# Ledger of designs, part 205: peptides against a protein of PDB entry 1IK9

Target 1, 211 residues: chain A of PDB entry 1IK9
Amino acid sequence: MERKISRIHLVSEPSITHFLQVSWEKTLESGFVITLTDGHSAWTGTVSESEISQEADDMAMEKGKYVGELRKALLSGAGPADVYTFNFSKESCYFFFEKNLKDVSFRLGSFNLEKVENPAEVIRELICYCLDTIAENQAKNEHLQKENERLLRDWNDVQGRFEKCVSAKEALETDLYKRFILVLNEKKTKIRSLHNKLLNAAQEREKDIKQ
Target 2, 207 residues: chain A of PDB entry 1IK9 as posed
Amino acid sequence: MERKISRIHLVSEPSITHFLQVSWEKTLESGFVITLTDGHSAWTGTVSESEISQEADDMAMEKGKYVGELRKALLSADVYTFNFSKESAYFFFEKNLKDVSFRLGSFNLEKVENPAEVIRELIAYALDTIAENQAKNEHLQKENERLLRDWNDVQGRFEKAVSAKEALETDLYKRFILVLNEKKTKIRSLHNKLLNAAQEREKDIKQ
Target 3, 195 residues: chain B of PDB entry 1IK9 as posed
Amino acid sequence: MERKISRIHLVSEPSITHFLQVSWEKTLESGFVITLTDGHSAWTGTVSESEISQEADDMAMEKGKYVGELRKALLSVYTFNFSKESAYFFFEKNLKDVSFRLGSFNLEKVENPAEVIRELIAYALDTIAENQAKNEHLQKENERLLRDWNDVQGRFEKAVSAKEALETDLYKRFILVLNEKKTKIRSLHNKLLNA

## One batch from the design tools (peptide; made by RFdiffusion4, then SolubleMPNN)

Design b2_p24_4_s3 (from b2_p24_4, 13 letters changed)
Fold by OpenDDE base, seed 4:
Structure b2_p24_4_s3 (fold): chain B 211 residues (1-211), chain C 211 residues (1-211), chain A 24 residues (1-24)
Amino acid sequence: as target 1 above (211 residues)
Amino acid sequence: as target 1 above (211 residues)
Amino acid sequence: SEEERREEEEKELLERIEEAEKKK
């Protein structure tokens, strides 16, 4: 089961932060349980897949698009844009929410909620879920931090090896060329010396033929 | 201001999870605000630095050690070991906690709390803090995840460059040696040819002299 | 002679080069 808690402001009680909990299985499309609390009272309702389909049909909206709007309204929390307005009557237990666009405001959904007899239990469970989520997220953060530190060490090690390889390649090339030039020059000198000896021998033979 | 919320079980109400909030500035040693809630009622007390010092003295414990014990009791949450027992009387508003060791149990501290007039406000603020902490931790997780992905890419890039550098070094060495051998062998062949020509010229001259 | 020593050093260098080629 998935759960999301968001803070909302009700049009009727704008000074009091309310908390909207939505619980669902796999997808919001299959239905969900909605819980509203003000930290003193709680109200809960179950929204079925059939009700979601009916609300989509009543809006003349494709179900997937409608569920996408529900997800934005109910799960995102109040993003900085007051795109969604929440209304709740504690008297009628009627909850409805509207999407506010520049030129169009429309009701996105409406639910009948029931007042919870023991709101303290719902509130305690909600706080427990928040604390569990904090602990899970903290453990994940610590894991990711350790992994980052490992990856950084591994990167530094390979980088250092790479730099050594580059330097070693350049040094090798330079050394090989220097050694080759030395040996080649020695061979060239020997060839020149032998050519001179051959020229001298030929000149001496030409002198010996001329008596 | 730092804050920690933990779930605790009171000896008097073992079936009901209570929440212990501790708020402090920089260090618990300078004093703290303690808030207890059951999701319906809330109780708050302020513990001063002088009270902490007095409790340490009454226990004949060094202040730093005592604050270390307070930190474990009040901030760690109920770790899996029931090392700390919490007691609260709703009638007297007296809160005390004990450290349970194998052979020794002792009172670690005691506080007078006051019942909060508007517990819903305290509970809402507590839930808001939990939701803020979840959002902050989630943002940190997403950041660390992106950084991990970056570091992994950077590592793969350097590793690939390193492997190419190694291969290029080996190829360079091989190519240079092959080229050098070819040129040196050519020069050696030329030297041998010139020596043979010199020997032949000397032999011809020796024949001409014998003639 | 110094020439013989240079010829030996060159021979050793060439032998090392040939050994490096044979090990491949």
Scores: peptide ipSAE 0.019, ipTM 0.818, DockQ to the pose 0.004; fails the geometry check
Fold by OpenDDE base, seed 3:
Structure b2_p24_4_s3 (fold): chain B 211 residues (1-211), chain C 211 residues (1-211), chain A 24 residues (1-24)
Amino acid sequence: as target 1 above (211 residues)
Amino acid sequence: as target 1 above (211 residues)
Amino acid sequence: SEEERREEEEKELLERIEEAEKKK
């Protein structure tokens, strides 16, 4: 079961923050339980998949689009743009909400709610769920923080090894070239010396033939 | 202002989850506001720094240790070990709590609370705080997750560069050694050839002199 | 001679290179 609690303002009681709880199985399309509370009283209703389908048909709206609007209205609360307005009559227990567009407001849906006999239980359970969610999110945050610290350490270790590898490669190349240049120059000098000795020997022979 | 909400069980009403809210400025030692609620009624009291000091003195406990016990009792709720027991009289509005040790239970503190006239406001504000905390923790979680993903990408990039650097270093060393051995061997062969030519020239001269 | 010393130093260098190649 999935659950979302949102703050809403009722048109009839704009000074009193209400809480809208929606609970559903897998998808909102399959139906949901809605609970409204003012922190003193609570009202609950069940909305079936058939009711959702009927409301979509009555609105001449594609079901997936309609469910998408329900999700925005009921699970996000009143967004910063007052895109959704909520109405509730405590006398009739009739809840309805509208989507406000620039030039048009239209009813998105309506629910008959029942007043809960023991609202304190609903309120306590709602607070319990909030506290559990806080604890779960805190534990996840602590885990992610520790993992980030680990990844940062691992990154610094590899970075340091990489820098050492680069430096060691450059040093290796430089050292090898220096050593080889020395040896090659010695060999070149010896070759030049031997060539000069051969030239001198040839010149001496030419002198000996010329007496 | 810091705030913590905890679930507690009262000895007088063990079947009803109560919520203990503690609010303080900077440190619990400087005093705190305590609020108890059952989701229908609420009770509030203020505990001063002087009262905390007096309670510590009355218990013959070092103040820092006493405040440490208050923090455990009031901010962690009933831990899994029932180390702290909570008592409240709705008639007297007297709240007290005890620490249970293996062979000894002792009163840790007591507070006179006042019944809140408008408990729904306290409950709504408490729910609002929970929802705000959830939203903040979710935003932090999303941030940490994105940072984790970034750090992992950065680690993989450096790791791949490091592996390439290692391989390139090994290849460089091998290539340089091979090239140098070839060049050195060519030079050695040329030196040997020139020496042989010199020896032959000397032998020919010795023959010409004997001739 | 100075030439003999250079030939020995070269021989040692080549031996070190060959040993390094054998260790791979």
Scores: peptide ipSAE 0.019, ipTM 0.817, DockQ to the pose 0.004; fails the geometry check
Fold by OpenDDE base, seed 2:
Structure b2_p24_4_s3 (fold): chain B 211 residues (1-211), chain C 211 residues (1-211), chain A 24 residues (1-24)
Amino acid sequence: as target 1 above (211 residues)
Amino acid sequence: as target 1 above (211 residues)
Amino acid sequence: SEEERREEEEKELLERIEEAEKKK
């Protein structure tokens, strides 16, 4: 079961933070359990897939789009944008919420809730879920941090090897060219020397022909 | 202010999860506020640095070691090791806890708490803190995940460049040697040709002298 | 002679080059 807890402000009690817990299996579209609490009282309702489908039809909205709007309303928490207005009557246990757009406000949904007899149990379980989520996220954070540190070390190692390889390639090229030039110059000198010996031999022959 | 919330089980109410909130400034040694809740009622007490020092003296324990044990007891949560036993009397508002070792159990500390008049406010604030902590940890996890993905890409890029550099160094060395051998062999052939010409010229001179 | 020493150094360099090519 997936769960999300959000802070909401009720129009009827704007000074008292309420908590909206939504729990579902795989997708919100398949139905969900909604729980509202003020830290003293709790109210719960179950919303079926059929009720979601009926609300989508009543709104003349495509079901996937409607569920997408429900997900934003019920799971986002009170974002700073006040796009969603939440209302709850403790007397009727009627919960409804509206989407407020610049030019249009409309009711997105409504639920009949039931007052929980033992709200302390619901509140304790909610706090337990929060603490478990904190522990899981902390463990994931520590894991990611260790992996980040590992990846950084590995990057620095490869970077250092790469820089050494670049420098070694340049040094190798320079050294090889220097050695090659030396040997080539020696051969060029030997060729020049042999050419001069040939020229001298030819000149001596010309002298020997000229007695 | 730093804060930690832990689950604890009271010896008096082992079936009801309690939450122990401890809040402090910089170090637990400077004193702290302790809050106990069962999701319906709350109890709070303030522990001063002087009280911590007195308890350390009464235990004949070095203060830093004592504070280290307090930190383990009050901030660790109910670890699976049941090393710490928590007791609370709702009647006297007396909270005490013991450290259970294999051969020795001893009282680690005790506090007089006061019943909170509006427990719902304390519970709401506690839930808000949990939700804020979840949001902060989630944001940090998303950041670390993105950074890990970046570091992995950067590592793969440098690794690929390094492998190319290694291959290029080896190819360069081989190519340079091949080219050098070709040029050197041409020079050797030219030297041999010039030597043969010198030998022929010497033989012709010897013939001309015998003539 | 100095020329013989240079021919020997060149021969050693060539042999090292040929050995390096045979090992790749």
Scores: peptide ipSAE 0.019, ipTM 0.818, DockQ to the pose 0.004
Fold by OpenDDE base, seed 5:
Structure b2_p24_4_s3 (fold): chain B 211 residues (1-211), chain C 211 residues (1-211), chain A 24 residues (1-24)
Amino acid sequence: as target 1 above (211 residues)
Amino acid sequence: as target 1 above (211 residues)
Amino acid sequence: SEEERREEEEKELLERIEEAEKKK
């Protein structure tokens, strides 16, 4: 089961933060359980897939688009305070909410709730879920932090090896060229020496022919 | 102000999860506010630095060690269920807790609480804090995830550049050696040719002298 | 001789070149 808790402000009690819990199986489209609490009383209702379809039809809205609007209203938490308005009557146990656009406000949905006999149990379970969610998110954070530290170490190691490889490539090229120039210059010197010996031998032969 | 909420089970009400909130400024040693709730009623007390010191003295324990035990008992959440036992009387508003060791249980601390007149407000604030903590931890998780994805991309980029640099270094060394051998062999051939010309010139001169 | 030393240095350089080619 998936669950989302959000803070809402009721038009009838704007000074008292209410909590809206929505629980569903896989998709909100399949139906959901809605729970409202003020920290003292709680109200719960079940919304079926057929009720969701009927509300979409009554709105002349495509079901997928309607469910998309429900998800934004009921699961987003406090979006910008002015987009969704929540209404609840403790007398009728009737819950409804509106979407406020610039030029038009319209009812997005309405649900009948029932007063919970033991609101303390619902509140305790809600707090337990929040504490469990905190613990799970902390464990994920610690895991991600350790992975980040590992990746950073691995990055620094490979970066340092890369910089050493670049420097070693440049040093190798320079050393090879220096050694090559030395050997080439020795060969050029030997060639010049042999050429001079050939010239001297030719000059001596020309002297021996001239007696 | 720092805050920790934990689930506890009272010896008097083992079937009802209670929530223990501890709030403090910088260090638990400086004093703290303790709040207990069952989701219907709430009880609050303030523990001063002097009370912490007095409890440490009464235990004949060094203050830092005592505060360390308080931190483990009050802030760790449900450690293994059997290490810390919590007791509360709704009549006396007296809260005390024990540390259970294998051979000995001892009282670790005791506090007088006062019943909160508006428990719903305390519960709403507690739920708000949990929801805020969830939102902050989710934002940290999303940030760490994005950083992990960045570090992984950066690691893959530098690893690929490093492998290319290694291959390029080996290719450079090979190409330079091949070019050097070619040029050296040309010079060696020229030296051998010049040596042969010198030998021929010497042999011709020896023939001309014998002639 | 200085000429023999140069021939030996050239020989060592050529041997290093040949060893580097054989390690491929």
Scores: peptide ipSAE 0.020, ipTM 0.818, DockQ to the pose 0.004; fails the geometry check

Design b2_p24_4_s4 (from b2_p24_4, 12 letters changed)
Fold by OpenDDE base, seed 3:
Structure b2_p24_4_s4 (fold): chain B 211 residues (1-211), chain C 211 residues (1-211), chain A 24 residues (1-24)
Amino acid sequence: as target 1 above (211 residues)
Amino acid sequence: as target 1 above (211 residues)
Amino acid sequence: EEEEKLEEELKEELKRIEEALKKK
């Protein structure tokens, strides 16, 4: 089961933060459980897939689009843009919320909630879930931090080896060329010397034939 | 101000999870505010640096060691080892906790708490803090994940360049040696040819003189 | 090391050829 808790403000009680918990299986479209609390009282209701489908049809909205708006309203809380307005009557236990557009506000959904007999248990469980989520996220963060430190070390090691390899390649090329030039120059000098000896020997023979 | 919330079990109410919030400035040694809640009622007390010092002295414990035990008891909750036992009287508002060793249990600390008049506000603030902590930890997690992905790409890029550099170095060395050997062999052949011509010229001259 | 060795071997082979060419 997936769960999301968000802070909301009620039109009737704008001075007190309320918490909206939504729980669902796999997809919000398949239905969800909604819990509202003010930290003293709690109210819960179950919304079925059939109710979601009926609300979408009543609104003449495509079900996928409607569920997308439910997800934004119920799982994100009122974002900074006040795009969603929440209303709850403690007397009727009727919860409804509206989407506020520039020139039009419309009701997006409505739920009959039931007052929880033992709100303290719901509140304790909600706090437990928050604490568990904190602990899990901390453990993930510690793991990712250690992985980052490992990857940074590994990167530095390979970078250092790469720089050494580049330098070694350049040094090798330079050394090999220098050595080759030296040996070639020696051989060129020897060839020139032998050629001069041959020319001199030929000139001496031509003198000996000429007497 | 730093804050830690932990789950605890009270000896008097082992069936209901309580939450212990501890708030402090910089160090727990400088004093702290303790809040206990069951999700319906809340109790708060302030513990001063002087009280912490007095409790350490009364226990004949070094203050640093005592604060270390307070940190373990109050900030971690009862770990799986049940090393710390918590007691609270709702009638007297007296909170005390014990450290359980193998053969000895001893009182580690005691606090007079006051019942909060508006517990719902304390509970709402506690939930708000949990939700803020979750959001902050999620943002840190997302950042670390993106950094890990970046570092992994950068590592793969350098590794691939390094492997190419190694291969290029080996290829360069092999090619240079082959080229050098070829050129040297050509020069050796030319030197040998010129030497043979000189020897033949000398032999012909020696024949012409004998002639 | 192998490079120095090949260069030394090459120098020695060249020297052997030069010595063999002086003898003749």
Scores: peptide ipSAE 0.000, ipTM 0.810, DockQ to the pose 0.004; fails the geometry check
Fold by OpenDDE base, seed 2:
Structure b2_p24_4_s4 (fold): chain B 211 residues (1-211), chain C 211 residues (1-211), chain A 24 residues (1-24)
Amino acid sequence: as target 1 above (211 residues)
Amino acid sequence: as target 1 above (211 residues)
Amino acid sequence: EEEEKLEEELKEELKRIEEALKKK
């Protein structure tokens, strides 16, 4: 079961933060359990897939679009203030909510809730879920932090090896050229020496012809 | 103000999860506010630095060690079950807790609490704090996840550049040696040609002398 | 002259290698 708890403000009790819990299996479309609490009382209702389908039909809205609007209204928590207006009558246990657009407000849905006999159990369970979620998120944060520190070390290690490789490439090129020039100069010297020997031999022959 | 909420089990009500909130400024040593709730009722007490010092003295424990034990008892949440035993009398509003070691159990501390007149406000505020903590931790998780994905990309980029540098170094070495061998062979051929010319000139001179 | 030409060709090829390495 997936769950989302959101703080909401009721039009009837704007000074008292209420908590809206929605719980569902896999998709909100398949139905959900809605719980409202003020920290003293709790109210619960179950919304079926058939009720969701009927509300979508009554609104003349495509079901997937309607479920998308339900998800925004019921699961987003404090979205931008005033986009969704929540109403609840403690007397009738009737919960309804409206989407407020610039030029149009419309009812997005309505549910009959039932007063919970033991609200303390619902509130304790809600707090337990919050504490479990905090613990899970903390463990995930610690894991991600350790992973970040690992990745940063690994990056620094590869970066340092890369810089050494670049420097080693430049040094290798320079060394190979120096060695090449040395050997080339030895060969040039030997060629020059042999040319001079040839010139001397030719000059001696020209002297021997001139007697 | 720092805050920690923990679930605890009271010896008097082992079937009902209670929540222990501790709030403090910078260090627990400077004093703290303790709140106990069962999701219906709430009890609050303030513990001063002087009371902490007195409890440490009464225990004949070094203050820093005592505060370290308070931190483990009151802030660790569900530590390993049974290490800390919590007791609360709703009648006397007396809260006390014990540390249970293998061979020794001892009272770690005791506080007088006061029943909160409007427990719903305390419970709502506690839930709000949990929801805020969840939102903050989620934002941190999303940030760390994006950072991990960035670091992984950066690592892959440097790794790819490093591998290219290694390959380029090996290719450069091979290419330079090939070019060097070519030029060296040309010079060797020229040296051989000049040597042959010298030998021919010497042979012709020896013919001219015999002539 | 031919040796200077070979040294110049080697320098130009070196420069081409350096430029090819800077473009990667």
Scores: peptide ipSAE 0.013, ipTM 0.815, DockQ to the pose 0.005; fails the geometry check
Fold by OpenDDE base, seed 5:
Structure b2_p24_4_s4 (fold): chain B 211 residues (1-211), chain C 211 residues (1-211), chain A 24 residues (1-24)
Amino acid sequence: as target 1 above (211 residues)
Amino acid sequence: as target 1 above (211 residues)
Amino acid sequence: EEEEKLEEELKEELKRIEEALKKK
């Protein structure tokens, strides 16, 4: 079961934060349980897949689009200020909500709720779920932080090896050229020495012919 | 102000989860506000730095060690099962807790609480704090996840550049040696040619002397 | 780009060495 708790303001009690809990199986389209609380009283209703389909038909809205609007209204928490208006009558236990656009306001949905006999149990369970979610998110944060620190170390290690590889390539090139020049100069010196010996031999032969 | 909410079980009501909220400024040693709730009623007390010092003295415990034990009891949540036992009388509003070790159980602290007139407000604020903490932790998780994805990309990029640098170094070394061998072979051929010319010139001179 | 530049600089420097070797 998936669950989302949101803070809402009711038009009837704008000074008192209410909490809207929605719980569902896999998709909101398959139905959901809605719970409203003010921290003293609680009200719960079950919304079936058939009711969701009927509300979509009554709105002349495609079901997937309607469920998408329900998800934004009921699961987004405090969306942009005043986009969704929530209404609840404690007397009739009738809950309804409207979407307010710049030029058009329309009812998005309506549900009958029932007053919970033991609201303290619902409130305790709600707080427990919040504390469990905090603990899970903290454990995930600590894991992600340790993984970030590992990835940063691994990056620094590879970066340092890369810089050493670049420097070692340049040093290798420089050393190979220096060694090459030394050997070439030795061969050039030997060639020059052999040319001088050839010139001397030719001059001696020209002297021997001239007697 | 720092704040921690923990689930506790009271010896008097072991079937009903209670919530222990502790709020403090900078350090628990400077005093704290303690709030207990069962989701219907709430009780609050203020513990001063002087009371913390007095409890440490009464226990013959060093203050820093005592505050360390308070931090474990009051802020750790459900520590290992049964290490801390919590007691509360709704009649006297007296809250006390014990540390249970294998061979020794002792009272760690005791506080007088007062019943809150509007427990619903305390409960709503507590739920609001939980929802704010969830939202903050979720935003931190999303940030850390994006940073992990960035660091992983950066690591892959540097690793790929490093592998290319290694391959390029080996290729450079191989190419430089091949070119060096070619030039050396050319110079060796020229040296051999000059030696042959010298030998021929010496043989011609020996013929001219015999002639 | 830096590797291609290094390879081009190497080719040019090798060519300069070869040309300096053809000129002596």
Scores: peptide ipSAE 0.005, ipTM 0.810, DockQ to the pose 0.005; fails the geometry check
Fold by OpenDDE base, seed 4:
Structure b2_p24_4_s4 (fold): chain B 211 residues (1-211), chain C 211 residues (1-211), chain A 24 residues (1-24)
Amino acid sequence: as target 1 above (211 residues)
Amino acid sequence: as target 1 above (211 residues)
Amino acid sequence: EEEEKLEEELKEELKRIEEALKKK
């Protein structure tokens, strides 16, 4: 089961932060359980897949788009843009929410909730879920931090090896060329010396033929 | 201000998860505010630095060691080892906790709490803190994940460059050697040819002298 | 003989450079 808890402000009680819990299986489209609390009282309702389909049809909205709006309204805590307005009557237990656009506001959905007899259990379970989520996220953070530190070490090690390889390649090239030039110069000197000896021998032979 | 919320079980109400909030400035040794809640009622007390010092003295425990035990008892949620037992009387508002060792249990500390008049505010604030902590930890997780993905890409890039550099160095060495051998062999052949010409010229001169 | 010796010295020195690069 998936769960999201969000802070909301009710139009009727803007000074009191309310908490909206939504619980669902795989997709919100399949239905969900909504729980509202003010830290003293709690209210719960179940929204079926058929109700979601009916609300989408009544709105003349495509179901996937409607579920997308439900997800934004019910799961995305009050983003800084007051795009969604929440209303709840404690007397009628009627919950409804509106999407506020620049030129138009419209009701996105409405649900009947039931007052929870033991709100303390719901609140304790909600706090437990928050504490579990914190612990899980902390463990993930510590793991990711250790992995980050490992990857940084591994990167530094390979980078250092790469720089050494580049320098070693350049040094090798330079050294090989210097050695080759030395050997070539020795061979050139030997060739020149042998040529001069041949020229001298030819000149001496020409002198010996001339008596 | 630092804060930690932990789940505890009271000896008097083992079936009901309680939440212990501790709030402090920099160090627990400087004093702290303790808040206990069951999701319906809340109780708060302030523990001063002088009270912590007195409790340490009464226990004949070094203050730093005592604060270390307070930190374990009050901040480390119920670790799987029931090392700490918590007691609270709703009637007297007296909170005390014990350390359970294999052969000895002893009272670690005791505090008078006051019942909060509006527990819903305390509970809402506690839930808000949990939700803020979740959001902060999620943002850190997303950041660390992106950084890990970056570091992994950077590592793969440098590793691939390093492998190419190694291969290019080996190829360069092989190519330079082949070229050098070819040129050296040409010069050797020329030297041998010139030596043979010198030997022939010397032999012909020796024939001409005998002639 | 001197040229074979020079070729062998060049090979040995390259091998030393290669080994020095593998050990670091």
Scores: peptide ipSAE 0.014, ipTM 0.815, DockQ to the pose 0.006; fails the geometry check

